# Peptides against a protein of PDB entry 3EFO: the designs that were tried, part 92

Target 1, 262 residues: chain A of PDB entry 3EFO
Amino acid sequence: SQLADLYKSCETDALINFFAKSAFKAVLHQPLKVIREILVNQTAHMLACYRKNCASPSAASQLILPDSMKVLPVYMNCLLKNCVLLSRPEISTDERAYQRQLVMTMGVADSQLFFYPQLLPIHTLDVKSTMLPAAVRCSESRLSEEGIFLLANGLHMFLWLGVSSPPELIQGIFNVPSFAHINTDMTLLPEVGNPYSQQLRMIMGIIQQKRPYSMKLTIVKQREQPEMVFRQFLVEDKGLYGGSSYVDFLCCVHKEICQLLN

## One batch from the design tools (peptide; made by RFdiffusion4, then SolubleMPNN)

Design b2_p10_4_s3 (from b2_p10_4 with S1P E3T)
Fold by OpenDDE base, seed 1:
Structure b2_p10_4_s3 (fold): chain B 262 residues (1-262), chain A 10 residues (1-10)
Amino acid sequence: as target 1 above (262 residues)
Amino acid sequence: PLTVVPEPVV
């Protein structure tokens, strides 16, 4: 059907860019609550339309997503959890204004990365490979105490170290004997010169390539206070300021779809 | 009812 073709051709990243800019413009003249409701409603309506007109018969209890829009809900939830659309007193007006301005000028690729960061398990690096490690979902559940992860969203870069990260990797990256010796005030990795260090630096370079802003590196140790800031970028988890997890958001969207179709 | 969503960013 013509509608099916439309959904097949949809690009989620472009849609999210559009919704973000539209919502951030609307903040100037509409209540935040209304804007959030509109975004959820738009998501539900699009998916309900697909379910009604395009989807194959399935159980009503199933949330059916077209392939082209499978990641729409997760990105939409990230948008909804952005500080620009939150009314928490902990978020300064300056921060909202700053992020609003940033997103309003972002291209599709930039906004995609901004709303959903890359999270890379660098402890699994093959020093003989030129390929980047496969990104994992941005959730604490995907981290491991034995792991080392690099997170980047186009503005910030974090190197997260598990409390049980291998000493050999710590030595390879930082040239120090143990986790305890890592200086988290460092914003640049030392030039150790071993293959692992070089590979990590290469990866960081690739991530930084063609990005409009230079990402400052923050080194984060698991269970230390700065990890709280890092966890805010694990966008599929519950937000610090009351945002829903991805799973909870899916349930919300599904409920609304059912209401629209029944 | 949860849907497994593919990795959004690689």
Scores: peptide ipSAE 0.025, ipTM 0.687, DockQ to the pose 0.274
Fold by OpenDDE base, seed 5:
Structure b2_p10_4_s3 (fold): chain B 262 residues (1-262), chain A 10 residues (1-10)
Amino acid sequence: as target 1 above (262 residues)
Amino acid sequence: PLTVVPEPVV
């Protein structure tokens, strides 16, 4: 059908960019609560329309998404959890203004990465491979105390280290004997020169090359204070200042879709 | 209840 073709032609990244800019423009003229409601409603309506007109019959318990929009909910949730759309007093006006202006000028690719960061399991690197490690979902559930992860959202870069990170990797990356010896005040990795270090630096370079802005590196140790900041970028989890987890948001959207279809 | 949670392509 023509409608099905329309959905196939849609790109989630473009939609998110559109919704983000529309919402961030509306912030100046409409209450945040209203804006959030509109975004949720629009999401539900779009998906409900697909379910009604394009999807094969299925159980109500199943959330059917078109391939082109299968990640729309997760990105939408990320948008909804952005500080610009949150009314929490803990978020400064300056921060809201800053991020608002940033997003208003972002291209499609930039906004996609901004709202849903890339999280890479660095501890799994094969130094003999030229391929980048596969990104994992941005959730604490995908982290491990034994792991080392690189997170990037186009503006910030974090290197997260589990408390039980392998000493050999720590030595390889930082040239120190243990987790405790890592200096988190550093914004640059030392040039250790071993294959692992070189590969990590290469990966960081590749990520940086794709972005218009230089990403500052923050080294984060698990269970230290800066980790709290890092965790805010695990966008599939429940936010500190509000906002649902991805799963909870999906449930919310699904419920609304069902209501629209009944 | 929702039975399927789509996994985003990262």
Scores: peptide ipSAE 0.028, ipTM 0.683, DockQ to the pose 0.502
Fold by OpenDDE base, seed 3:
Structure b2_p10_4_s3 (fold): chain B 262 residues (1-262), chain A 10 residues (1-10)
Amino acid sequence: as target 1 above (262 residues)
Amino acid sequence: PLTVVPEPVV
């Protein structure tokens, strides 16, 4: 059908950009609660329309998403969990204003990366490959105490180190003998010069390409205080300030869809 | 394109 074709051609990244900018304009004139409700309703309505008019008949208990919108809920949840749309005293007005202005000027690609970061398992790097490692979902469940991960959202870059990170990789990246010797105050990786170090630097360079801002690097050790900041970028997990996990949000959206179709 | 496609819980 014509409607089905419309959904097939829909670009989720463009929608997220639109919703983000629309919501961030609305915060100046509407209560945050209302804005959040509108975003959830819009998401549910779009998906309900697809379920009703485009999807094959199936059990009501099954959530059916068009392929083009499979990731719409997770991105919408990321938007809803952004500090601009949260009414928490722990978040300063200045931070809200800053984030708002940033997003208002972002293109589609920028906002996509901003709301859902790239999380790369760099401990699996093939030093002879020019390909980036496959990104993993932004959740603590995808981390490993034995692993090293690079996270980037277009504004910030984190190098997360598991407490049991391989000493050989630590030596390769930092030129120190152990996890305990890593200085987390560094904002630049040392020029060690071995293939692994060079490959990591190349990957960081690729990630930085075509981004309007230079991403500051933060070194994060697992179980140290700065890890709490890093964990806020694991956007599929439950937020520190009351934001839903992706799973919980998906269940919420599903419930709304069912109500619309009932 | 999106680098990660989250799997919906169905």
Scores: peptide ipSAE 0.048, ipTM 0.746, DockQ to the pose 0.121
Fold by OpenDDE base, seed 4:
Structure b2_p10_4_s3 (fold): chain B 262 residues (1-262), chain A 10 residues (1-10)
Amino acid sequence: as target 1 above (262 residues)
Amino acid sequence: PLTVVPEPVV
């Protein structure tokens, strides 16, 4: 069917790019509240249509997602929580304008990374592997106090260190004996020269590769004040300046779908 | 509890 073909051909990253640009264009002419409502409505309508016309029979308690759109809600939530769409005085006009303009010029791949960062468990690095470690979901629940994580969204890069991150890794990356000795004012990793350091630098290089903007590195220690900036990029969590967690958003979408179908 | 169920598109 035409609908089946539509959902089969659906690329969530392309949709998010479209919705982002549409929304960010609309910001100049529509209230933010209206834009957010439209985005949620569009999400719900798309999924309701699928449930009605394409999905197998299911219980009302289930949110049914086609495989091609399984990540639509999470990306949509990320879009909704972007500073451009948040009515918060804490966010400067310049920052809104900057991010708006950036997204308006982003390709699909760039916007995908921008809205949903890569979060890589660096503490799991295999120095013998050329592959990037498997990314984890962007949530505090996926962090570990014993871990070291690299986050990148195409504009910013963060190296997050758990309070109990292994001293040997700290030594390997920073050439210092402990967590306390790490200088978070650095924007570049020291050239320690060991295999782990080299591998990390390679990974950072790969992440930077094919990105249109140079990402500044911010080193973040868990539980220090600057971690709050990092946590803003844990997009599946509740937003600092507003916006729902992914779980809450799923509930919201589900409710709206049910309303549309009943 | 909300259950997310992915389905293949036919």
Scores: peptide ipSAE 0.044, ipTM 0.686, DockQ to the pose 0.319

Design b2_p10_5_s1 (from b2_p10_5, 5 letters changed)
Fold by OpenDDE base, seed 1:
Structure b2_p10_5_s1 (fold): chain B 262 residues (1-262), chain A 10 residues (1-10)
Amino acid sequence: as target 1 above (262 residues)
Amino acid sequence: MEEPTVFDIP
């Protein structure tokens, strides 16, 4: 997909890896508030420098991103919203420690996927094609009640089903007659054996390939309680624990840039 | 030359 290609081709993945590790190391010695401020400032400074020295004249209301840093803001926002950098009582110390340690050992490719998951529209699969479906942006706006989506971040895998998911696909995947019959407690898909099931399993296998950790599968039904966990991985949306949406973050960065340049 | 991405910020 265009999005996937963008992330793979962008050198910002290395920067994000660096920023993440630097920030997560700093957590041991500096207040979280300071760390977050530093990250935002660094982002703003980099973009301000580009605007000042490289960008063509533009309106003050415009945020200009060079191609090389096109995805930097979205990744940075994801980093800022990570539980390691949040001081919320709802997040256990163990969880913070766990994720911190994980990221500290991640390579560039792993951290890229970790901070920005792959979200694949499974309902659009062509059983005759060997190509993976194009990933969509990680936002609720890209979901549909009629759709089935697979999300993976290198550690977790979710199969999200809309309330109006096609019965034929449900039958194909789960061998049950309807959405209501799907057991969300399962962590493995049944081996139904039809082409669609086989293709989905193949896709899951491909996603799992070259990942250092085995991703546990979680089945998620739309509007059920476990969906809340799934939605936390829709990283472009507003975070549950006070994190900004991507759009809001862009506004924040733009404001900071303007302050630096004006 | 790089083509920048432009966002209109309110």
Scores: peptide ipSAE 0.241, ipTM 0.821, DockQ to the pose 0.434
Fold by OpenDDE base, seed 2:
Structure b2_p10_5_s1 (fold): chain B 262 residues (1-262), chain A 10 residues (1-10)
Amino acid sequence: as target 1 above (262 residues)
Amino acid sequence: MEEPTVFDIP
C-alpha cells in the first residue's frame, strides 16, 4: 500500500530535525505545554495510523513500530527533554535561547547526534582493529564501573571513567598510574603515543570530523560532580528537569495510541 | 516490509 511505502521510506532523523525546528520555532508563540502535547500527539498519530492500517494484529499491550520509525520514540523523547521545551526555573533563558538557535541551524545529521549522543565503550577498543566500537544505548545501565566511555553529541565530548576502570587503560590514555591521578580539569588528552592512545585520539578525531563546532572535551570521573552533567546526556534515563525515561515515554506513547484507536 | 519492532508495555 501507499501508506506502507510511506513508512518504509520514513527517515526518523529527518523527522526529528523537522519536529525540533518546528517546535523550537513554536516556542516563540505558543506555551511549552502545548508544544509538548503537539509533539506527543503527532508521534502517537503517526504510530496509531501505522498500527491501524499497516501492522499485523497484536495484543493491546504491545507497541508496534515500523522499522523505519523504530527509534522515533526515543528521539522524540530526547527532543521533549531538551531545555528549550522545558520551563523549569533551573534552566536559564540564555541556555534555552542558545540551544534553540543552534538546533534551528542544524542539519539532519547534526540534530540526530545532538539529540541522541554517541556513547562508545572505549575500554573495549582493539588496537589491532580499525573499526570503531559499536555505540551503546545512552543509559546508565550501559555503563560499568570498570569501563571507560566516550560520549559525544556534536557539541560536547565526555570521557567517562568508571571508578574501577583498568589502570592499564588509564596509563595508556592519561599516562598516570591510577584513576585518582587523572586530572579532570584537562580538556585535551595527552599525546601518550601508544597504540591505544593513538586509536582513541583517532576515534575522537573521527567523531569531531565534519561537525560544525569543535566539541569541548570533558573528563569525567564516576561519582564526581561533573558526572551529573554527563548523566544529562544519558538521554534514555529519566531527566533531571522533568523529562521522562525512554521506557516511561514508550508507555506514554502507547497509551496515547490506544486512546486514538479505541 | 521489514518486521516491525514490538515493545511489550506493562
Scores: peptide ipSAE 0.246, ipTM 0.825, DockQ to the pose 0.453
Fold by OpenDDE base, seed 4:
Parts: structure tokens; sequence; C-alpha cells
Structure b2_p10_5_s1 (fold): chain B 262 residues (1-262), chain A 10 residues (1-10)
């Protein structure tokens, strides 16, 4: 993914892994509010240090991220919005404990994918290409009612279908004539056997490769109730159970940096 | 030196 590529060029992925594990360990001994504050403070301090010591003078209204940390805020926000740290009553204790334990055992690559999923526009697939489609940012703004997207975070896999998804693609994937005919209760795609179906299955297989857990497929139709679950993985948007959008988080971080430096 | 990413914060 585009974001993954950015991460590979820096130590941010390792840093996020560290912060995640540290935070999730701290949950057992410290209030969540404190943990969240620490994470934000650490983020702000790192960026403030850069601003103070490395960055060229700029307007106070500008947030400046070094290249090595350009994706730090987005991942940090994802971490902050994780159910383990939000501890919303809507999330069961068991689920929170489960996710905490999972992350505690994750390597850098796994945690990277976990906190920021791959979102692939599969409606743009070239059946003749062996390359995966370029991932898009995990935001509703990047979805299209005419599109079909595959999302994976190492634990879950979703196939999201826009209400206006091309019937041809629907036929190709599900062997049904229309969006309305898609059965969202299935957890496996039918083996239709056409090139598009085969390519999609191949992509799903590739995504599943090197992941320690088998990702169950959930088919999601736009505007249906289960889409709400899918939206939770659009991590740059506002969280269902709280948490800021990426943009809002940037504002928050910026404010804190300014407080540190001024 | 690599160019930083700049966001204009409203």
Amino acid sequence: as target 1 above (262 residues)
Amino acid sequence: MEEPTVFDIP
C-alpha cells in the first residue's frame, strides 16, 4: 500500500509498534486517560523537537512533519482510537482483552497493518496484471458508490460494495445479476471461475499470505447495517466509538506543539 | 535533507 511504502522508508512502524505495546501494557496499571495523554504528549514532543531544532522557520499555523515521521500522526491516531484505549462500554471486555493480547504479540509488520488497514479498489483490477492495486487512504471520502473495495487489517477482511457497483463486476464476483442479489451472509466468495473472480481470489490470497491469522471475509453492502462495522476500519475518519479524525488529530497535535514551543 | 510534510492548520 502507499502508506505501507511510506512506512518502510522510516522507523515509524517500529515506533508505533513500541508505543502500542507500551500503551497496551500500561492499560493494566494506569488510567486510560493518562495513557492517551502520554501518547499525545510523546507525539507532540517529538514533533516539537523537530520543529525547534531541525525545521526551518515557518508560520505558527503550520504543522511540520519530518519525512521520517510523516505517517506517525495517522498511526498514533489509530492507536488512540483502538478499543483497548478507548474502553467504550459498547466494546466488551473480552474483545478489548483479545485485541490487547493480539497486539502485544504482533511484530512490526503485523501491527502496522492492524492499525492502518489496506484498502484496495478492486473495481479497478486489471485481470492481466499480477500487481495488487494501489491502496487508498482509509477514509469514506476515498470510497465510491460505484466502487468495490477490499479492506484487510490482518485480522479481518471486508469486501465493500457500493450501491452502484457495476453489475458486471457483481456478476463476475458473485454470479448474481445485481447488487440486491448479493448475499452478505456468505463468508467465502463463490468460485465463479472467470478471470476477474480468479484474480480477486488471488489478491485475497496474497493479502492473507504471511499473516499469522486467517482473515474471515465479511461482505458489506453500502447503506446496510453491517457497513457500520466496516466504517470502523476507515481509520482516518471519526471513530464510531469516539476518537478524532486524522485531520482533527493533526489539529490537536499542532496545538500541543504550539503550547510546548510558545 | 528531505523535505518535510507541511499541513496548514486552520
Scores: peptide ipSAE 0.231, ipTM 0.820, DockQ to the pose 0.451
Fold by OpenDDE base, seed 5:
Structure b2_p10_5_s1 (fold): chain B 262 residues (1-262), chain A 10 residues (1-10)
Amino acid sequence: as target 1 above (262 residues)
Amino acid sequence: MEEPTVFDIP
């Protein structure tokens, strides 16, 4: 059908870019509550329309997404959880203004990465492979105390180290004997020169490639104070300032869709 | 149509 074709041609990243810029423009003229409601309603309406007109019959307990919009909810949740759309006193006006201006000028690819960071399991690197490690979902549930993860959102880069991260990897990356010896004040990795270090640097270079801003590297030790900042970028988790987890948002969207269709 | 993504909502 014509409607089905429309959904096939839909690109989630483009939609998110559009919604983000529209919302961030609207904040100048409309209450944040209204803007958030509009975004949720638009999401629900699009998905309800798909379910009604395009999707095969399914159980009422199922949320059905077209392939072109399979990640729309997660990105939408990230948008809704952005400081620009949150009216929380804990968030400075300067930060909101800054991020608003950034997103207003972002292209589709930039906004995609900005709202949903890349989270890479660095501890699983195969030094014999030239391929980037597969990104994992941005959730604490995907982290491991024995792991090392690189997170990047186009503006910031974090290297997160579990408290039980392998000493051999610590030595390989930082040229120090243990987790305790890592200096988190550094913003650059040392030139250790071993294959693991070289591969990590290569990956970081690839991530930085074609990005408009040079990402500052922050070294984060698990259970230290800077980890709190890092966790804010685990966008599928519950937000620090009241934003929903991805799972909770899916439930919310599903409920709204059901209300529209019933 | 392309195969849709399905989530089982609790």
Scores: peptide ipSAE 0.253, ipTM 0.831, DockQ to the pose 0.436

Design b2_p10_5_s2 (from b2_p10_5, 4 letters changed)
Fold by OpenDDE base, seed 1:
Structure b2_p10_5_s2 (fold): chain B 262 residues (1-262), chain A 10 residues (1-10)
Amino acid sequence: as target 1 above (262 residues)
Amino acid sequence: MEEPTVYDIS
């Protein structure tokens, strides 16, 4: 199952929404450092409680996540890395205010997608299938230079193209002969009309369905400057503004749990 | 019983 599907099946979906809104409200009255510490502590305490009372004996080097909280850490890390909770001069006050307000009005489903985007391998599409491609983890490690990926977080949609994307797919999507001919200034895909193009448009439509905001499409070429913006949505990777990768966060949480239990 | 996810953190 997809991470998003797993998350929806867990009770942590409501928790992350609550944590997000609580934190984003707290920024008005408390230092960001304190808020971040509280979130980490809450995560650690919940997991420590499980380990202490529910988990089978395990080595001290092991981090144990119950099924119900399997995705809690990754979403918590995403929350911690959100610009609202970061004190960086590179992030404008307006941007913080904007995202804060957005999240404050989001339902559970919206916040799930917002904090952990869908990343779809478009290059693997079967034009004869009505099924959406399986989402991959939001990390650079899941990208390929030969691939084309669609990313959506409920607010933005990106079409990322590897430098070695198949020319036939480029032709199918953009009606241009090569990667170099793709105009990244476009915000709409051309009406090419072939099955692949139609299916991609269908997928984009499905993703847009039931979302409160219309997602603007951004075309991103690998290794071009705008890719940096796209990379910020690879939420499991290290953040540009000092946020931890998911792996690093897990280590941090584990350390905190050990401190609580030992 | 639900099986937990285990990460080795060293």
Scores: peptide ipSAE 0.294, ipTM 0.835, DockQ to the pose 0.451
Fold by OpenDDE base, seed 4:
Structure b2_p10_5_s2 (fold): chain B 262 residues (1-262), chain A 10 residues (1-10)
Amino acid sequence: as target 1 above (262 residues)
Amino acid sequence: MEEPTVYDIS
């Protein structure tokens, strides 16, 4: 994915893994509010240090991210928005404990994918290409009512269908004539056998490769109730349980940096 | 050195 490629060029993936495990360990001994504050402070301090010591002078209204940390804020926000750290009553203790334990055992690559999913526009697939489609940012703004997207975070896999998804693709994937005919209760795609179906299955297989857990497929129709679950993985948007959007988080970080430097 | 990413937060 595009974002994954960015991580390969820096240590941010390792850093976020460390922060995640540190935070998720700390929840056993420290208040969540404190943990969240620490994470934000650490983020701000790192960026403030860069601003102070490395960056060229700039306007106070500007947030400057070094290349090595350009994706740090987005991942940090994802971490902060994780149910383990939000501690919302809507999330069961068991679920929180489960996710905590999962992350505690994740390697760098696993946690990277976990916190920032791959979102692939599979409606743009070239059936003759062996390359995966380029991932898009995990935001509703990147979805299209005419599109079909595959999302995977190492634990879950979603196939999201826009209300205006091309009937041809629907036919190709599900062997049904229209969006309305798609059965969202299925957890496996039918083996239709056409090139598009085969390519999609291949992509899903590739995504599943090297992942320690089998990702169950959930088919999601836009504007149906289950889409709410899918939206939780659009991590750059506002969280269902009070988490900030990426934009809001950047504002928050910026304010803290300013406080540190001014 | 690669150029940093700059956001206008105002």
Scores: peptide ipSAE 0.297, ipTM 0.839, DockQ to the pose 0.461
Fold by OpenDDE base, seed 3:
Structure b2_p10_5_s2 (fold): chain B 262 residues (1-262), chain A 10 residues (1-10)
Amino acid sequence: as target 1 above (262 residues)
Amino acid sequence: MEEPTVYDIS
């Protein structure tokens, strides 16, 4: 009962914040490999304990997550894939140091958004509705060549445009006739003034609200080189620098749990 | 406790 209560009271966002700060502090005196292993072990240990003491009997092939930690694995994987915890020559020490310091000062809500961005299908906007579009999972599989998506992680904001995004929306947002005419060097959307443009601006404003930093907008065209940067924020996919997809991470965690329980 | 989320990893 005590354990059940403990898991019931668990807050994934708080845990991720704690793990992130602990890990990012540890990088100063421990090898990255060790830190990553500790994080995986901690994740597996918590879930193994739940399975052992709280969960109903189930097949060994099943990974069981309490509701309070439903998204713990996905956030943990995002943490593990952060540049601070990756030993890659492609990542500068300055970038790692910068992001480390940023996270060390982040609150719970900030770190949650930082590790798992909000990805919104902007092409689905209805000017007759006041409802914001529902966020989709941060994966390439959720993108569409016919779509336009807004991604934000509290530090960066991207407007991703599919190669076949609707010309009418392009006209509405950028006041240009086609995808090819969009200038990706701009960091601000033009003041077009139509309802769709105004609604998009409103959404962007809402996303920016209560964030400690002003997010610079980056316009990204599908299949252009800058899209590579955008894709790094599709955190459920395989990382550019060797990080696992969410699915692969789930398998990894499951294996670790099985090892702990057997 | 709330109903858990179950993934079939097999």
Scores: peptide ipSAE 0.303, ipTM 0.840, DockQ to the pose 0.457
Fold by OpenDDE base, seed 5:
Structure b2_p10_5_s2 (fold): chain B 262 residues (1-262), chain A 10 residues (1-10)
Amino acid sequence: as target 1 above (262 residues)
Amino acid sequence: MEEPTVYDIS
């Protein structure tokens, strides 16, 4: 159908860019509450329309997403959880203003990465492979105390190390014997020169490639203070300042869709 | 159309 074709041609990353810029422009003229409601309503309406007109019959308990919009909810939730759209006293006006201006000038690819970071399991690297490791979902549930993860959102880069991360990998990356010896004040990885270090640096280079800003590297040890900052980028988890987890957001969207259709 | 993604919300 004509409507089905419309959904087929829909690009989530472009929509998120549009919604983000529209919302961030609207903050100058409309209350944040209204803006958030509009975004949620738009999301629900689009998905409700799909369910009504395009989707095959399914159980009421199911949330159906067309392929073109399969990641729309997660990105929308990330947008809603951005400090620009949050009315919390804990968030400074300067930070909101800064991020607002950043996003207002971002292209589609930039905003996509900004709202949903890449989280790469570095501890699983195959030094014989030239491929980037597959990104995992941005949630604490995907982290491991035995793991090492690289997170990047186009502005920041974090190397997160579990408390039980393999000593051999620590040695390979940092040229130190143990987790305790890692200096988190460093912003550059040492030139260790082994295959693992070289591959990690290559991956970091690829991530940095074609990004408008040079991402500062922050080394994060699990259970240390900087981890709190890192966790803010685990966007599928519950937000620090009251934002919903992705799961909770899906439930919310589903509820609104049901209300629209019933 | 492509196969939709289905979440069981229940």
Scores: peptide ipSAE 0.293, ipTM 0.837, DockQ to the pose 0.449

